# Peptides against a protein of PDB entry 4Z5W, part 191

Target 1, 305 residues: chain A of PDB entry 4Z5W
Amino acid sequence: IPDVFLELNKLWYFSAQSNLFNGEMPRSLSNSRSISLLSLRNNTLSGQIYLNCSAMTNLTSLDLASNSFSGSIPSNLPNCLRLKTINFAKIKFIAQIPESFKNFQSLTSLSFSNSSIQNISSALEILQHCQNLKTLVLTLNFQKEELPSVPSLQFKNLKVLIIASCQLRGTVPQWLSNSPSLQLLDLSWNQLSGTIPPWLGSLNSLFYLDLSNNTFIGEIPHSLTSLQSLVSKENAVEEPSPDFPFFKKKNTNAGGLQYNQPSSFPPMIDLSYNSLNGSIWPEFGDLRQLHVLNLKNNNLSGNIP

## One batch from the design tools (peptide; made by RFdiffusion4, then SolubleMPNN)

Design b2_p26_4_s3 (from b2_p26_4, 17 letters changed)
Fold by OpenDDE base, seed 2:
Parts: C-alpha cells; sequence; structure tokens
Structure b2_p26_4_s3 (fold): chain B 305 residues (1-305), chain A 26 residues (1-26)
C-alpha cells in the first residue's frame, strides 16, 4: 500500500480488503487524522501493528483480520478514545491480552478469533473492565486451557460471547449469570463438562445457544423451555452490531456462511454431541420463535414430543 | 451404542486435527 494518506485529509472510510497487498502498513495511514473506518482484512500485510492514537482521533473501527502481522498486540490501542470495534482474527500474535486493555472504555466489539492468544484467565480478568464491551469473540485460542469460573468476573453489557474450538476444560461459568443481556452464546467444540446450569433459562434475551461438541452430562434444564426470546418476538432488540462479519462453517470442507449481524443467525438451541440423558421436554413446543433444535448424538430417551 | 462411541471417537479425531468449528470472524 503506498504511503500517500497524509494528502487524503478528507478520507473517512478506507476499505482495501481481499487484495494482494504485502509489506508493512503505511506510516501515513497509521497517522491519519480523518479515517474513521479502516479495513485491510484478507491481505498479506506484515510487520508489527502500530497506530498513532494521538493522531488517529477519528478512528472508530479497525479490521486487520487475516494478515501476516507479527509481534505484540498494540498496547496503546486504549489511547484511541473513539475506537469501538477491533477485528484481529487470524493474526498469529502468540501473546496474552495487554494489561492496558482494562482501560479500553470505548471498546464495544473485539475479535481475536484464531490469533494464537494465550491465558484465558488473564484475558477475561482484563476485558471485564471494558464496561462498553458487547461482543467478544475468542474462538480458536487458549488450546486446552481451563475456562475460568471465578464468580467475581462481570460482563454486565455482554450481548455476544463466542469462545468455540479452544478445547477448553471446566464447566459453564457462573459469572455468565451476571450478563442478563446476553443474546448469543457459542461455547461449542470444547471439552466442557458437568451439567448445563438451569440459570441459562433466565437469560431472557438469549436466542442462540450452542453448547454442542462438549462433554456435558445430566438432563436438559427444563428452564430452557421458558427462554423468553424464543417464546415471543417482543424482546428482539436490534442492538448495534460490530463492524465485522461472523462466519459459521456447515461442513469441514465448506466455506463459512457469512452473517453480517448477530441477529442474522437463526434462533437456535444446539446441545448435540454431548452425553445428555433424560427426556426431550414437551414444553420445547412453546418456543414458537425457535428455528433449530439440535439434540443429536446424546443419550436422550423416551418419546419425541 | 458402539456406533455412538465411534462417532464420539471420530469427533475427537476431528478436534485433534484442528478442524475449525463454531462461529469465527475470519
Amino acid sequence: as target 1 above (305 residues)
Amino acid sequence: SEELKKAKEELEKLKEAGVEQGITTE
């Protein structure tokens, strides 16, 4: 990418995604006073990520996903006082979340999907201080770590939590009960154990639940048949989505389907590929907004209602 | 069943092979 952005003093949106750009991020771009939205997704950019937050006073959205950046996560990003959304997916950092992120009050949406992030305990302890954090994506990190269940963890404004494919150990964490506005939870493709907690049915905004491909035991909590968002349409609060898309692979060899908004996901309960027992509750018939109920590959018995 | 055991073993092999599943942003 050419180093010409100093002359582009009116440039508000720069999208150069899905090209063949290589080398480092231009210094003039890292110092742009005008840019609000920056997307360099799906290129071959390299070197260390550096942004001059004192110059980039209009920066609100940053997508650098699927690049060959190296080095540390930029610890100065909390100084970008208007920065709300960050997508750092598929950047191999091999790092922990910086301690400075506890001061990241502008942050609303963060993805480190497949970014070789380590120490989930430290990451969640830091990120709980981001009071405006609504969307957190940590898929394909923390390999074989333990999902912390520390009751002091609080994500009061969390709407979307995705921590899939980490081989995480532990149980469904009790601290999620402190997130009453949670709409989407994906903890699929882990090694989570224990029972599915009944308090999940008290999350009245939860319309998408994926606990599939774990080691859960016991019965399906009857409280899941009373999830208010799946009973009635009235609570579909369209909240501001992150400025980055979501992807869900249907098959191992298929390209992921793109979802531009969390609300574009079909209302779903997926508990498949566990060790759940007992019956399917007839009261699942009350979930009039439910599009997908997946209970396959469990130890369930009795009649199908 | 033995079939369920085989399906779970195949699933663990897919997890061990690093097959990406769940929601991502990439």
Scores: peptide ipSAE 0.444, ipTM 0.833, DockQ to the pose 0.841
Fold by OpenDDE base, seed 5:
Structure b2_p26_4_s3 (fold): chain B 305 residues (1-305), chain A 26 residues (1-26)
Amino acid sequence: as target 1 above (305 residues)
Amino acid sequence: SEELKKAKEELEKLKEAGVEQGITTE
């Protein structure tokens, strides 16, 4: 990418995604006063990520996903006072989240999907201080760590939590009950154990629940049949989505389906590939908004209602 | 059932093989 962004003093939006750009991010781009949205996703950019937050006063969205950047997560990003959305997916940092992210008050949406992030306890302890954080994606990190169940963790404004494919141990964490606005939860493809907690059914905005591919035992909580977002249409609040898309693979060999907004996901309960027992509750018939109920590959018995 | 056992064993092999499942942003 040429180093000409100093001359582009009116450039508000720069998207150069899905190209063959290599080398480092131009210094003039890292100092742009005009850019609000920067997307360089799916390139071969390298070097250290550096942004001059004192210069980049208009930066609101940053997508650097699927690049060959190296080094540390930029600890100065909280100084970008308008920065709301960050996608750092598939950047192999091999790092912990910086302590400075406790001060990241502008942050609304963060993805580190497949970024070799370490220490989930530290990550969650830091990110809970981001008072405006609504979307958190941590898929494919924290390999074989334990999901902390510290009740003091508080994500008050969290709406989308995705921590899939981490091989995480532990249980469904009680601190999620402190997130009453949670709409989408994906904890699939872990090694989570214990029972599915009944308080999940109290999350009145929860329309998408994926607990599949874990080691959960016991019965399906009857409280899941009373999820208000799945009973009535009233809770379809169109909320500001992150500027980055979501992807869900249906098949191992297929490209992921793209979802531009969390609301584009079908209302779903997926409890498949666990060790759940007991019956299917007939009261699942009350979930008139439910599109997908996946209970396959469990130890369920009795009649199909 | 033997079928359920096989399905779980296959799932564990897929997990061990690092088959990326769940929602991502990539």
Scores: peptide ipSAE 0.464, ipTM 0.851, DockQ to the pose 0.845
Fold by OpenDDE base, seed 3:
Structure b2_p26_4_s3 (fold): chain B 305 residues (1-305), chain A 26 residues (1-26)
Amino acid sequence: as target 1 above (305 residues)
Amino acid sequence: SEELKKAKEELEKLKEAGVEQGITTE
């Protein structure tokens, strides 16, 4: 990318995604006062990620996903006082979340999907201080770590939590009960064990639950039949979605499905590929908004209601 | 059963191969 952004003093939106851009991010771009939304996703950009937050006073959204960047996660990003959305998916950092992210009050949506992030305990301890954090995607990180179940962790405003495909050990963390606004939970493709906790059914806004491909045991908690978001049409508050898309690969579709917002996911309970036992509750019939109930590959018995 | 054990091992291999993934942003 040419170093010409100094003259582009009115450039508000720069999208150069899905090209063949190589080399480093130009210094004039890293110092742009006008840019609000920057997307360089799916290129071959390299070097360190550097943003001059004192200059980039209008930066609200940053998508650098699927690039060949190296080095550390930029610790100065919290100084970008308007920066809300960050997508750093598929950037091989091999790093921990910077301690400076405790001060990241503008942050609303963060993805480190497949970014070789380490130390989930430190990551969650840091990110809990982001009071405006609504969307957190940490899929394909923390390989074989333990998901912390520290009751002191608090994500009060969290709406979307995705920590899939990490081979995480542990249980469904008790601290999630402190996230009453949670709408989407994906903990699929881990090594999570124990029982599914009954308090999950108290998350009144939870319309998408994926606990599939774990090692859960015991019965399906009856409280899941009373998930309010699945019983009644809540007015889908058109909340500002993250500026980055979500992807779900299905085994049969090499391209996966793209979801531009969390509300585009079908209302779902997926408990498949566990070791759950007992019966299917007839009261799943009360979940009038439920589109997908997936209970396959468990040890369930009795009658199908 | 040995079949269930093999199916679990195949599922682990599919997980390791990254063929099946949860939600991503990539």
Scores: peptide ipSAE 0.487, ipTM 0.860, DockQ to the pose 0.673
Fold by OpenDDE base, seed 4:
Structure b2_p26_4_s3 (fold): chain B 305 residues (1-305), chain A 26 residues (1-26)
Amino acid sequence: as target 1 above (305 residues)
Amino acid sequence: SEELKKAKEELEKLKEAGVEQGITTE
């Protein structure tokens, strides 16, 4: 990418995604006063990520996903006072979340999907201080770590939590009950154990629940049959979605489905591939907004209602 | 059933291989 962004003093949106750009980010780009949205995803950019937050006063969205950047997560990003959305997916950091992110009050959406992030306990302890954090994606990190269950963790404004494919141990963490606005929860492809907690059914905005491919035992909580978002149509207040897409692979042979917004996910309960027992509750029939109920590969018995 | 046990073991291998995954932003 040429170092010509000083001359582009009116450039508000720069999208150069899915190209063949290599080398480092131009210094003029890292100092752009005009850029609000920067997307360089799916390139071969390298070097350290550096942004001059004192210069980049208009930066609101940053997508650097799927690049060959090296080094640490930029600890100065909280100084970008308008920065709301960050996608750092598929950047091999091999790092912990910086302590400076405790001060990241502008942050609303963060993805580190497949970014070699370590220490989930530290990550969650830091990120809970991001009071405006609504979307958190941490899929394909923290391999074989333990999902912290510390009740003091609080993500009050969290709407989307995705921590899939981490081989995480532990239980469904009780601190999630402190997130009453949670709409989408994906904890699939872990090694989570214990019972599915009944308080999940109290999350009135929860329309998408994926607990599949874990080691959960016991009965399906009857409270899941009363998930309000699945009983009645929410008057979906269109909340500002993250500026980055979501991807779900359905099968190895199907191209990954792209979802531009969390609301584009079908209303779903996936509890498949666990060790759940007991009956299927007939009251699942009350979930009139439910599109997908997946209970396969459990130890369920009785009649299908 | 033994069949369910085998299916779970095969699924664990698929998890380890990273063939199946949850939602990403990649």
Scores: peptide ipSAE 0.482, ipTM 0.858, DockQ to the pose 0.756

Design b2_p26_4_s4 (from b2_p26_4, 16 letters changed)
Fold by OpenDDE base, seed 1:
Structure b2_p26_4_s4 (fold): chain B 305 residues (1-305), chain A 26 residues (1-26)
Amino acid sequence: as target 1 above (305 residues)
Amino acid sequence: SKEIEEARKKLEEEKEKGEEQGITTE
């Protein structure tokens, strides 16, 4: 990308996604006063990510996903006082989340999907201080770590939590009960164990639950048959979508389905590929908004209702 | 129980064969 952004004093939106750009991000772009939305996703950009937050006073959204950036996560990003959305997916950092992110009050949506992030305990302890954080995507990180169950963890405004494909150990953490506005939970493809907690059915906004591909045992909590978002349409909270798309991949060779917003996901309960036992509750028939109920590959018994 | 451990082992073997993953933003 040429270093010409100094002359572009009115540049508010720059999208150069899905091109063949290589090299470093231009210094003039890293110092742009006018830019609000920057997307450079799916290129071959390299070097260390540096943004002059003192200059980039209008920056609200940053998508650098699927680039060859290296080095540390920029610890100065909280100084970008208007920065709401960050997508750093598929950037190989091999790092922990910076302690400075405790002060990231403008942050609403964060993805580190497949970014070699380490220390989930530190990450969650830091990110709980982001009071405006609504969307958190941490898929394909923290390999074989333990999902912390610290009851003091609090994500009050969290609406989308995705921590899938991490091989995480532990149980469904009690601190998630402190997120009453949670709409989408994906903890699939982990090594989570224990029982599915009944308090999950108290998350009245939860329309998408993926606990598939874990080691859960015991019965399906009857409280899941009373998820209000799946009983009634009136509970569909329209939310500001993050400025980055979501992807659900079924097969390595299939193009992943793109979802431009969390509300584009079908209402779903996926408990497949666990060790759950007992019966399928007939009261799943009360979930009139449910599109997908996946209970395959469990130890369930009795009658199919 | 031994059955639960065998079921867990079978589940892990099926996960290793699975090409599916959770939601990403990549």
Scores: peptide ipSAE 0.503, ipTM 0.872, DockQ to the pose 0.430
Fold by OpenDDE base, seed 4:
Structure b2_p26_4_s4 (fold): chain B 305 residues (1-305), chain A 26 residues (1-26)
Amino acid sequence: as target 1 above (305 residues)
Amino acid sequence: SKEIEEARKKLEEEKEKGEEQGITTE
């Protein structure tokens, strides 16, 4: 990418994703006063990620996903006072979340999907201080770590939590009950154990629950049959979604499915590939908004209602 | 009941959906 962004003093959006750009980010781009949205995802950019937050005063969205960046997560990002959305997916940092992210009050959406992030306990302890954090994606990190169950963890405004495919140990953490606005939870493809907690059914906005491919035992909580978002179509206030898409690989579609917003996911309960027992509750029939109920490959018995 | 039949239908529709990983942003 040429170093000509100083001359582009009116450039508000720079979207150059899915090209063949290589080398480092140009210094003039890292110092742009005009840019609000920067997307360079799916390139071959390299070097360290550096942004001059004192210069980049208009930066609101940053997508650098699927690049060959190296080094540490840029600890100065909280100084970008308008920065709301960050996608750092598929950047191999091999790092922990910086302590400076405790001060990241502008942050609303963060993805580190498949970014070789380590220490989930530290990550969650830091990120809970991001009071405006609504979307957190941490899929394909923290390999074989333990999902912390620290009751003091609090994500008050969290709407989307995705921590899938981490081989995480532990249980469904009680601190998630402190997120009453949670709409989408994906904890699939872990080694989570214990019972599915009944308080999950108290998350009235939860329309998408994936707990598949874990080691959960016991009965399906009857409270899941009373998830209000799945009983009635409330007027979901269209809140601003993250500026980055979500992807779900399905066997039927070789390329996976892209979802531009969390609300584009079909209302779902997936509890498949666990060790759940007991019956299927007939009251799942009351979930009029539910599109997908996946209970396959469990130890369930009795009649399919 | 009709509700029971709806629940059964939702279960049958998902039998063929295999996933290899959770949701990503990549």
Scores: peptide ipSAE 0.565, ipTM 0.871, DockQ to the pose 0.252; fails the geometry check
Fold by OpenDDE base, seed 2:
Structure b2_p26_4_s4 (fold): chain B 305 residues (1-305), chain A 26 residues (1-26)
Amino acid sequence: as target 1 above (305 residues)
Amino acid sequence: SKEIEEARKKLEEEKEKGEEQGITTE
């Protein structure tokens, strides 16, 4: 990318995604006062990620996903006082989340999907201080770590939590009960154990639940048949979506499906590929908004209602 | 035999494990 962004003093939106750009991010771009949205996703950019937050006073969204950046996560990002959305997916950091992110009050949406992030306990301890954090994606990190269940963890404004494909051990964490606004939970493709907790059915905004491909045991909580978001349409709070897309691969589709916002996901309960037992509750018929109920590959018995 | 059924189930589970993952942003 040429170092010509000083002349582009009115440039508000720069999208150069899905190109063949290589080398480092231009210094003039890292110092742009005008840019609000920067997307360089899906390139071959390299070097250290550096942003001059004192210059980049209009920066609101940053997507650097799927690049060959190296070095540390830029610890100065909390100084970008308007920065709301960050996508650092598929950047191989091999790092912990910086302690400075405790001060990241502008942050609303963060993805480190497949970014070789380590220490989930530290990551969650830091990110709980981001009071405006609504979307957190940590898929394909923390390999074989233990998902912390510390009740002091609080994500009060969390709407979307995705921590899938980490081979995480532990149980469904009780601290998620402190997130009453949770709409989408994906904890699939882990090694989570124990029972599915009944308090999940108290998350009145939860329309998408993926607990598939774990080691859950016991019965399906009857409280899941009373998820208010799946009973009635009236409680769908439209909240601002992150400026980055979501992707879900399915075995049936050669291409991953792209979802531009969390609300584009079909209302779903996926409990497949566990060790759940007991019956299918007939009251699942009350979930009139449910599009997908996946209970396959369990130890369920009795009649299908 | 129960073992062949368990082995088939495990092979199907392993095949599905290779192609599917949770939601990403990549």
Scores: peptide ipSAE 0.521, ipTM 0.867, DockQ to the pose 0.464; fails the geometry check
Fold by OpenDDE base, seed 3:
Structure b2_p26_4_s4 (fold): chain B 305 residues (1-305), chain A 26 residues (1-26)
Amino acid sequence: as target 1 above (305 residues)
Amino acid sequence: SKEIEEARKKLEEEKEKGEEQGITTE
């Protein structure tokens, strides 16, 4: 990318995604006062990520996903006082979340999907201080770590939590009960164990639950049949979605499905590929908004209601 | 327990190789 952004003093939106750009990010771009939305996803950009937050006073969204950047996560990003959304998916950092992210009050949506992030305990301890954090994606990180169950962790405004495909050990963490606005939870493709906690059914906004491909045991909590968002068509207030898309690979589609908003996910309970026992509750019939109930590959018994 | 370990092994064997990823932003 040429170093010409000093001349582009009115440039508000720059999208150069899905090109063949290589080399480092131009210094003039890292110092742009006008840019609000920056997307360079799916290129071959390299070097260290550096943003001059004192210059980039209008920066609100940053998508650098699927690039060949190296080095540390930029610890100065919290100084970008208007920066709300960050997608750093598929960047091999091999790092921990910087301690400076405790001060990241503008942050609303963060993804480190497949970014070689380490130390989930430190990451969650840091990110809980981001009071405006609504969307957190940490899929394909923290390989074989233990999901912390520390009850003191608080994500009060969290709406979307995705920590899939990490081979995480532990249980469904009690601290998630402190997130009453949670709408989407994906903990699939881990090594989570224990029982599914009944308090999940108290998350009245939860319309998408994926606990598939874990080692859960015991009965399905009856409280899941009373998930309010799945009983009644509450018009999910179209909150401003993250400025980055979500992807779900399905075996049947040669391409992953793209979801531009969390609300575009079908209302779902997926408990498949566990060791759950007992009966299917007939009260799942009360979940009139439910599109997908997947209970396959469990130890369930009795009649299908 | 031994039962949980056997259940883990069975679940790893029954993993359909194509759905190996939860939701991403890639």
Scores: peptide ipSAE 0.522, ipTM 0.876, DockQ to the pose 0.386

Design b2_p26_5_s1 (from b2_p26_5, 13 letters changed)
Fold by OpenDDE base, seed 1:
Structure b2_p26_5_s1 (fold): chain B 305 residues (1-305), chain A 26 residues (1-26)
Amino acid sequence: as target 1 above (305 residues)
Amino acid sequence: SALAELMATTNLTLPTDEEPFYLTTE
């Protein structure tokens, strides 16, 4: 990309996604005072990510996903006082979340999907201090780590949590009970064990639950038949969705179905590919808003009610 | 069955053959 952005003093939105741009990010772009939304996703950009947050006073959204950037996660990003949305998916950092992110009060949506992030305990301990964090995507990281169950972790405003395909060990973490606004939970494709906790059914805004392809045992919690968002049409308050799309994938090499907003996901309970036993509760018939109930490849018995 | 009735009256599906998906942003 040419270094010509100094002359573009009124540039508010710049999207150059899905091109063949190579080389480093232009220095004039990293110092732009006017830019609010920056998307450079799906290019071949390289080098270190550097943003002059003291200059970039209008920056609200940053999408650098699917580029060839290297080095550390920029520790100065919390100094971008208006920065809300960050997509760093498919950037090979091989790093931990910077300690400076404890101060990232403007942050509302963060994705590090498939970014070689390490130390999930440190990541969650840091990110819990982001009081405005609503969307957190950490899929394809933390390979074979343990999902921390520390009850002191608090994500009070969390609406979307995706930590799929990490081969994580442990149990469904009790600290998620401190997230009463949770709408979407994906913990699929891990090595999570134990029972599915009954308190999941108390998450009244939860309309999408994916616990598929784990090692869960015991009965399906009866409390899942009383998920309020699946019983009644709550008018989902259209909160501003992340400025980045989501993809539903079977594997890393497959094309995914694109979803522009979490609210566009079909209401779902997926508990497939576990070791769950007992019967299917008849009260699943009360979930009038449910579109997908996937219970296949378990040890369930009895009749379909 | 209550679940069979729900399937007949709503958009509920019970997928039999689909491998489980996961969500990403890439």
Scores: peptide ipSAE 0.421, ipTM 0.828, DockQ to the pose 0.898; fails the geometry check
Fold by OpenDDE base, seed 2:
Structure b2_p26_5_s1 (fold): chain B 305 residues (1-305), chain A 26 residues (1-26)
Amino acid sequence: as target 1 above (305 residues)
Amino acid sequence: SALAELMATTNLTLPTDEEPFYLTTE
């Protein structure tokens, strides 16, 4: 990308997605005072990510996903006082989340999907201080780590949590009960164990639950038949979705279905590929908004009601 | 019977053959 952005003093949106751009990010772009939305996803950009937050006073959204950037996660990003959305998916950092992210009060949506992030305990301890954080995606990181269950962790405004395909150990963490606004939870493709906790059914806004491909045991919590978002058409407050898309992927397939908004996901309960036992509750019939109920490959017994 | 009725009255599906998906942003 040429270093010509200093003259573009009216540029508020720049999208150069899915091109063949290589080399470093232009310094003039890293110093742009006018830019609000920056997307350079799916290129071959390289070098260290640097943004001059003192100059980039209008920056609200940053998508650098699927590039060949290297080095550390930029610790100065919390100084970008209007920066809300960050997509750093598929950037191989091999790093921990910077401690400076405790001060990232403007942050609403963060993805590090497949970014070689390490130390999930430190990551969650840091990110809980981001009081405006609504969407957190940490898929394909933290290989074989333990999902922390520390009750002091608090994500009060969290609506979307995705920590899939990490081979995480542990249980469904009780600190998620402190997130009453949670709408989407994906913890699939881990090594999570224990029982599915009944308090998940108290998350009245939860319309998408994926716990598939884990090692859960015991019965399906009856409280899941009482999820209010699946019983009635609640007026889902159309919250501003992240400026980055989501993808449903299979482990074997490089391609996935694109979803531009979390609200575009079909209402789902997926508990497949576990060791759950007992019967299917007849009261799943009350979930009139449910589109997908996946209970396959468990130890369930009795009749399908 | 209750799930069969739900399937008849809504868009409910019970997938049997598909591999499980996970969500990403890549």
Scores: peptide ipSAE 0.403, ipTM 0.829, DockQ to the pose 0.874; fails the geometry check
Fold by OpenDDE base, seed 5:
Parts: structure tokens; C-alpha cells; sequence
Structure b2_p26_5_s1 (fold): chain B 305 residues (1-305), chain A 26 residues (1-26)
């Protein structure tokens, strides 16, 4: 990318995604006072990510996903006082989330999907301080770590949590009960164990639940038949979606279906590929908004009601 | 019967053979 952005004092939006750009991010771009939305996703950009947050006072959205950046996560990003959305998916940091992110009050949406992030305990401990955080995607990180179940963790405004395909150990964390506005939960493709907790059915806004491909045991909580968002058409308040797309994947190497908004996901309960037992509750018939009920590859018995 | 009714009256699907999905942003 040419270093010509100094003269572009009116540049508000720059999207150069899915090109063949290589080298470092231009210094003039890293110092742009006018830019609000920056997307450089799916290029071959390299070097360290540096943004002059003191200059970039209008920056609201940053998408650098699927680039060859190296080094640490930029610890100064919380100084970008208007920065709401960050997509750092598929950037191989091999790092922990910076402690400075405790101060990231502007942050609403964060993705580190497949970014070689380490220490999930530290990551969640830091990110719980982001009071405006609504969307958190941590898929394909923290390999074989334990999902912390520390009850003090609190994500008050969390709407979307995706921590899939991490080979995480542990149980469904009780601290999620502190997120009453949770709409989408994906903890699939882990090594999570224990029972599915009944309090999960108290998450009245939860319309998408994926616990598939884990090691859960016991019965399906009857409380899942009372998920309010799946019983009635709650007017899902179209909360502003993150500026980054989601992808539904079957494996790490396949192209996924793209979804531009979490609200575009079909209402779903996926408990497939576990060791759940007991019967299918007839009261699943009350979930008139449910589009996908996946209970396959479990130890369920009895009749389909 | 209740699930059969749900399937008949809504867009409910019961996937049989598809591998489970997960969500990413990559």
C-alpha cells in the first residue's frame, strides 16, 4: 500500500480487503486523523501492527484479519478512544491479551479467532473490564487450556460469545449466568465436561446455543424448553452487529458460510456429539421460534415426542 | 407428536448426518 494517506485529510473509510497488499502498513495510514473505518482484511501485510492512537482520533473500526502481521498485540489500542470494533482473526500473535485492554471502554466487538492467543484465564480477566463489550470471539485459541469457571468474572453487556474449537477443558462456566443479555453462545468443538447447567435456560435472550462436540453428560436440562427467545417472537432488538462477518465452519480447512450479522443465524439448540442421556422433552414443542434442534450422536433414549 | 407438530408448523429441522459446525470470524 503506498504511503500517500497524509494528503487524504478527508478519508473517512478505507477498505482494501481481499487484495494482494504486502509489506507493512503505511505510516501515513497509522497516523490518519480522518479515518473512521479501516479494513485491510485478507491481505499479506506484515511487520508489527502500529497505530498512533493520539493521531487516529476518529478510528472506530479496525479490521486487519487474515494478514501476516507479527509481534505483540498493540497495547496502545485502548488509547484509540473511539475504537469500537477490532477484528484480528487469523493474525498469529502467539501472545496474551495486553493488560491495557482493561481500560478499553470504547470496545464493543473483539475477534481474535485463530490468532494464537494464549492464557484464556488472563484474557477473560482482562476483557471483563471492557464494560461495553458485546461481541467476543476467541475461537481457535488457547489450545488445551482450561476454561475458567471463576464466578467473579462478569461480562454484563455480552450478547455474543464464541469460544469454539479450542480443545478447552472444564465445564460450562458459571460466570456466564452473569450475562443475562447473552443471545449467542458457541462453545462447540471443545473438551468441556460435566452436565449442562439448568441456569442456561434462564438466559431469556439466548436464541443460538451450540455446545456440540464436547463431552457433556447427564440429561438435557428441562429449562432449555423454556428459553423465552425461542418460545415467543421477542423483538430481537437489532443491536448493531460488529463490522466483521462470521463464518459457520465444519472444519478448520473448509470455507464457511458467511453471516454478516448474528441475528441472521437461525435460532438453534445444538447439543450433538456429546454423551447426553435421558429422553427428549416433549416441551421442546413449545419452542415455536426454534429452527434447528440438533441432538444427534448422544445416548438419548425413549421415543421422539 | 409435539416435535412432529413443531416441524410441521415451523422451520424446525432435525439434522441427521451433518458434522457439527462452529463459528469463526476468519
Amino acid sequence: as target 1 above (305 residues)
Amino acid sequence: SALAELMATTNLTLPTDEEPFYLTTE
Scores: peptide ipSAE 0.408, ipTM 0.840, DockQ to the pose 0.900; fails the geometry check
Fold by OpenDDE base, seed 4:
Structure b2_p26_5_s1 (fold): chain B 305 residues (1-305), chain A 26 residues (1-26)
Amino acid sequence: as target 1 above (305 residues)
Amino acid sequence: SALAELMATTNLTLPTDEEPFYLTTE
């Protein structure tokens, strides 16, 4: 990318996604006072990510996903006082979340999907201090770590949590009950064990639940038949989506189905590929907004009601 | 019967053959 952005003092939106750009991010771009939205997703950009947050006072959205950046996660990003959305998916950092992210009060949406992030306990302990954090995506990180169950963890404003395909051990953490606005939960493709907790049915905004491909045992909690978002349409809060797309994938190397907004996901309960037993509750018939109920590859018995 | 009725009256699907998906941003 040419280093010509100093002259572009009116440039508000720059999208150069899905090109063949290589080399480092231009210094003039890293110092742009006018840019609000920056997307360089799906290129071959390299070097260390550096943003001059004192200069980039209008930066609200940053998408650098699917690039060849290296080095540390930029610890100065919390100094970008208007920065709301960050997509750092598929950047091989091999790092922990910086402690400075405790101060990241402007942050609303964060993705580190497949970014070789380490230490999930530290990551969640840091990110819980981001009071405006609504969307958190940590898929394909923390390989074989234990999902912390510390009840003191609080994500009060969290709406979208995705921590899939991490081979995480542990149980469904009770600290998620402290997120009453949670709309989407994906903990699929882990090694989570124990029973599915009944308090999940108290998450009145939860319209998308994926616990598939884990090691859950016991019965399906009856409380899932009373999820208010799946009973009536009235609870579908239109929420501001992150400025980055989501993808449904079956494996790391497959192409995924693109979803531009979390609200575009079909209302779903996926409990497939577990060791759940007992019967299917007939009260699933009350979930008039449910589009997908996936219970396959379990130890369920009886008739379909 | 209640689930069968739900399937008949809504867009509810019971996937049989598809491997489970997970969500990413990449």
Scores: peptide ipSAE 0.403, ipTM 0.825, DockQ to the pose 0.891; fails the geometry check

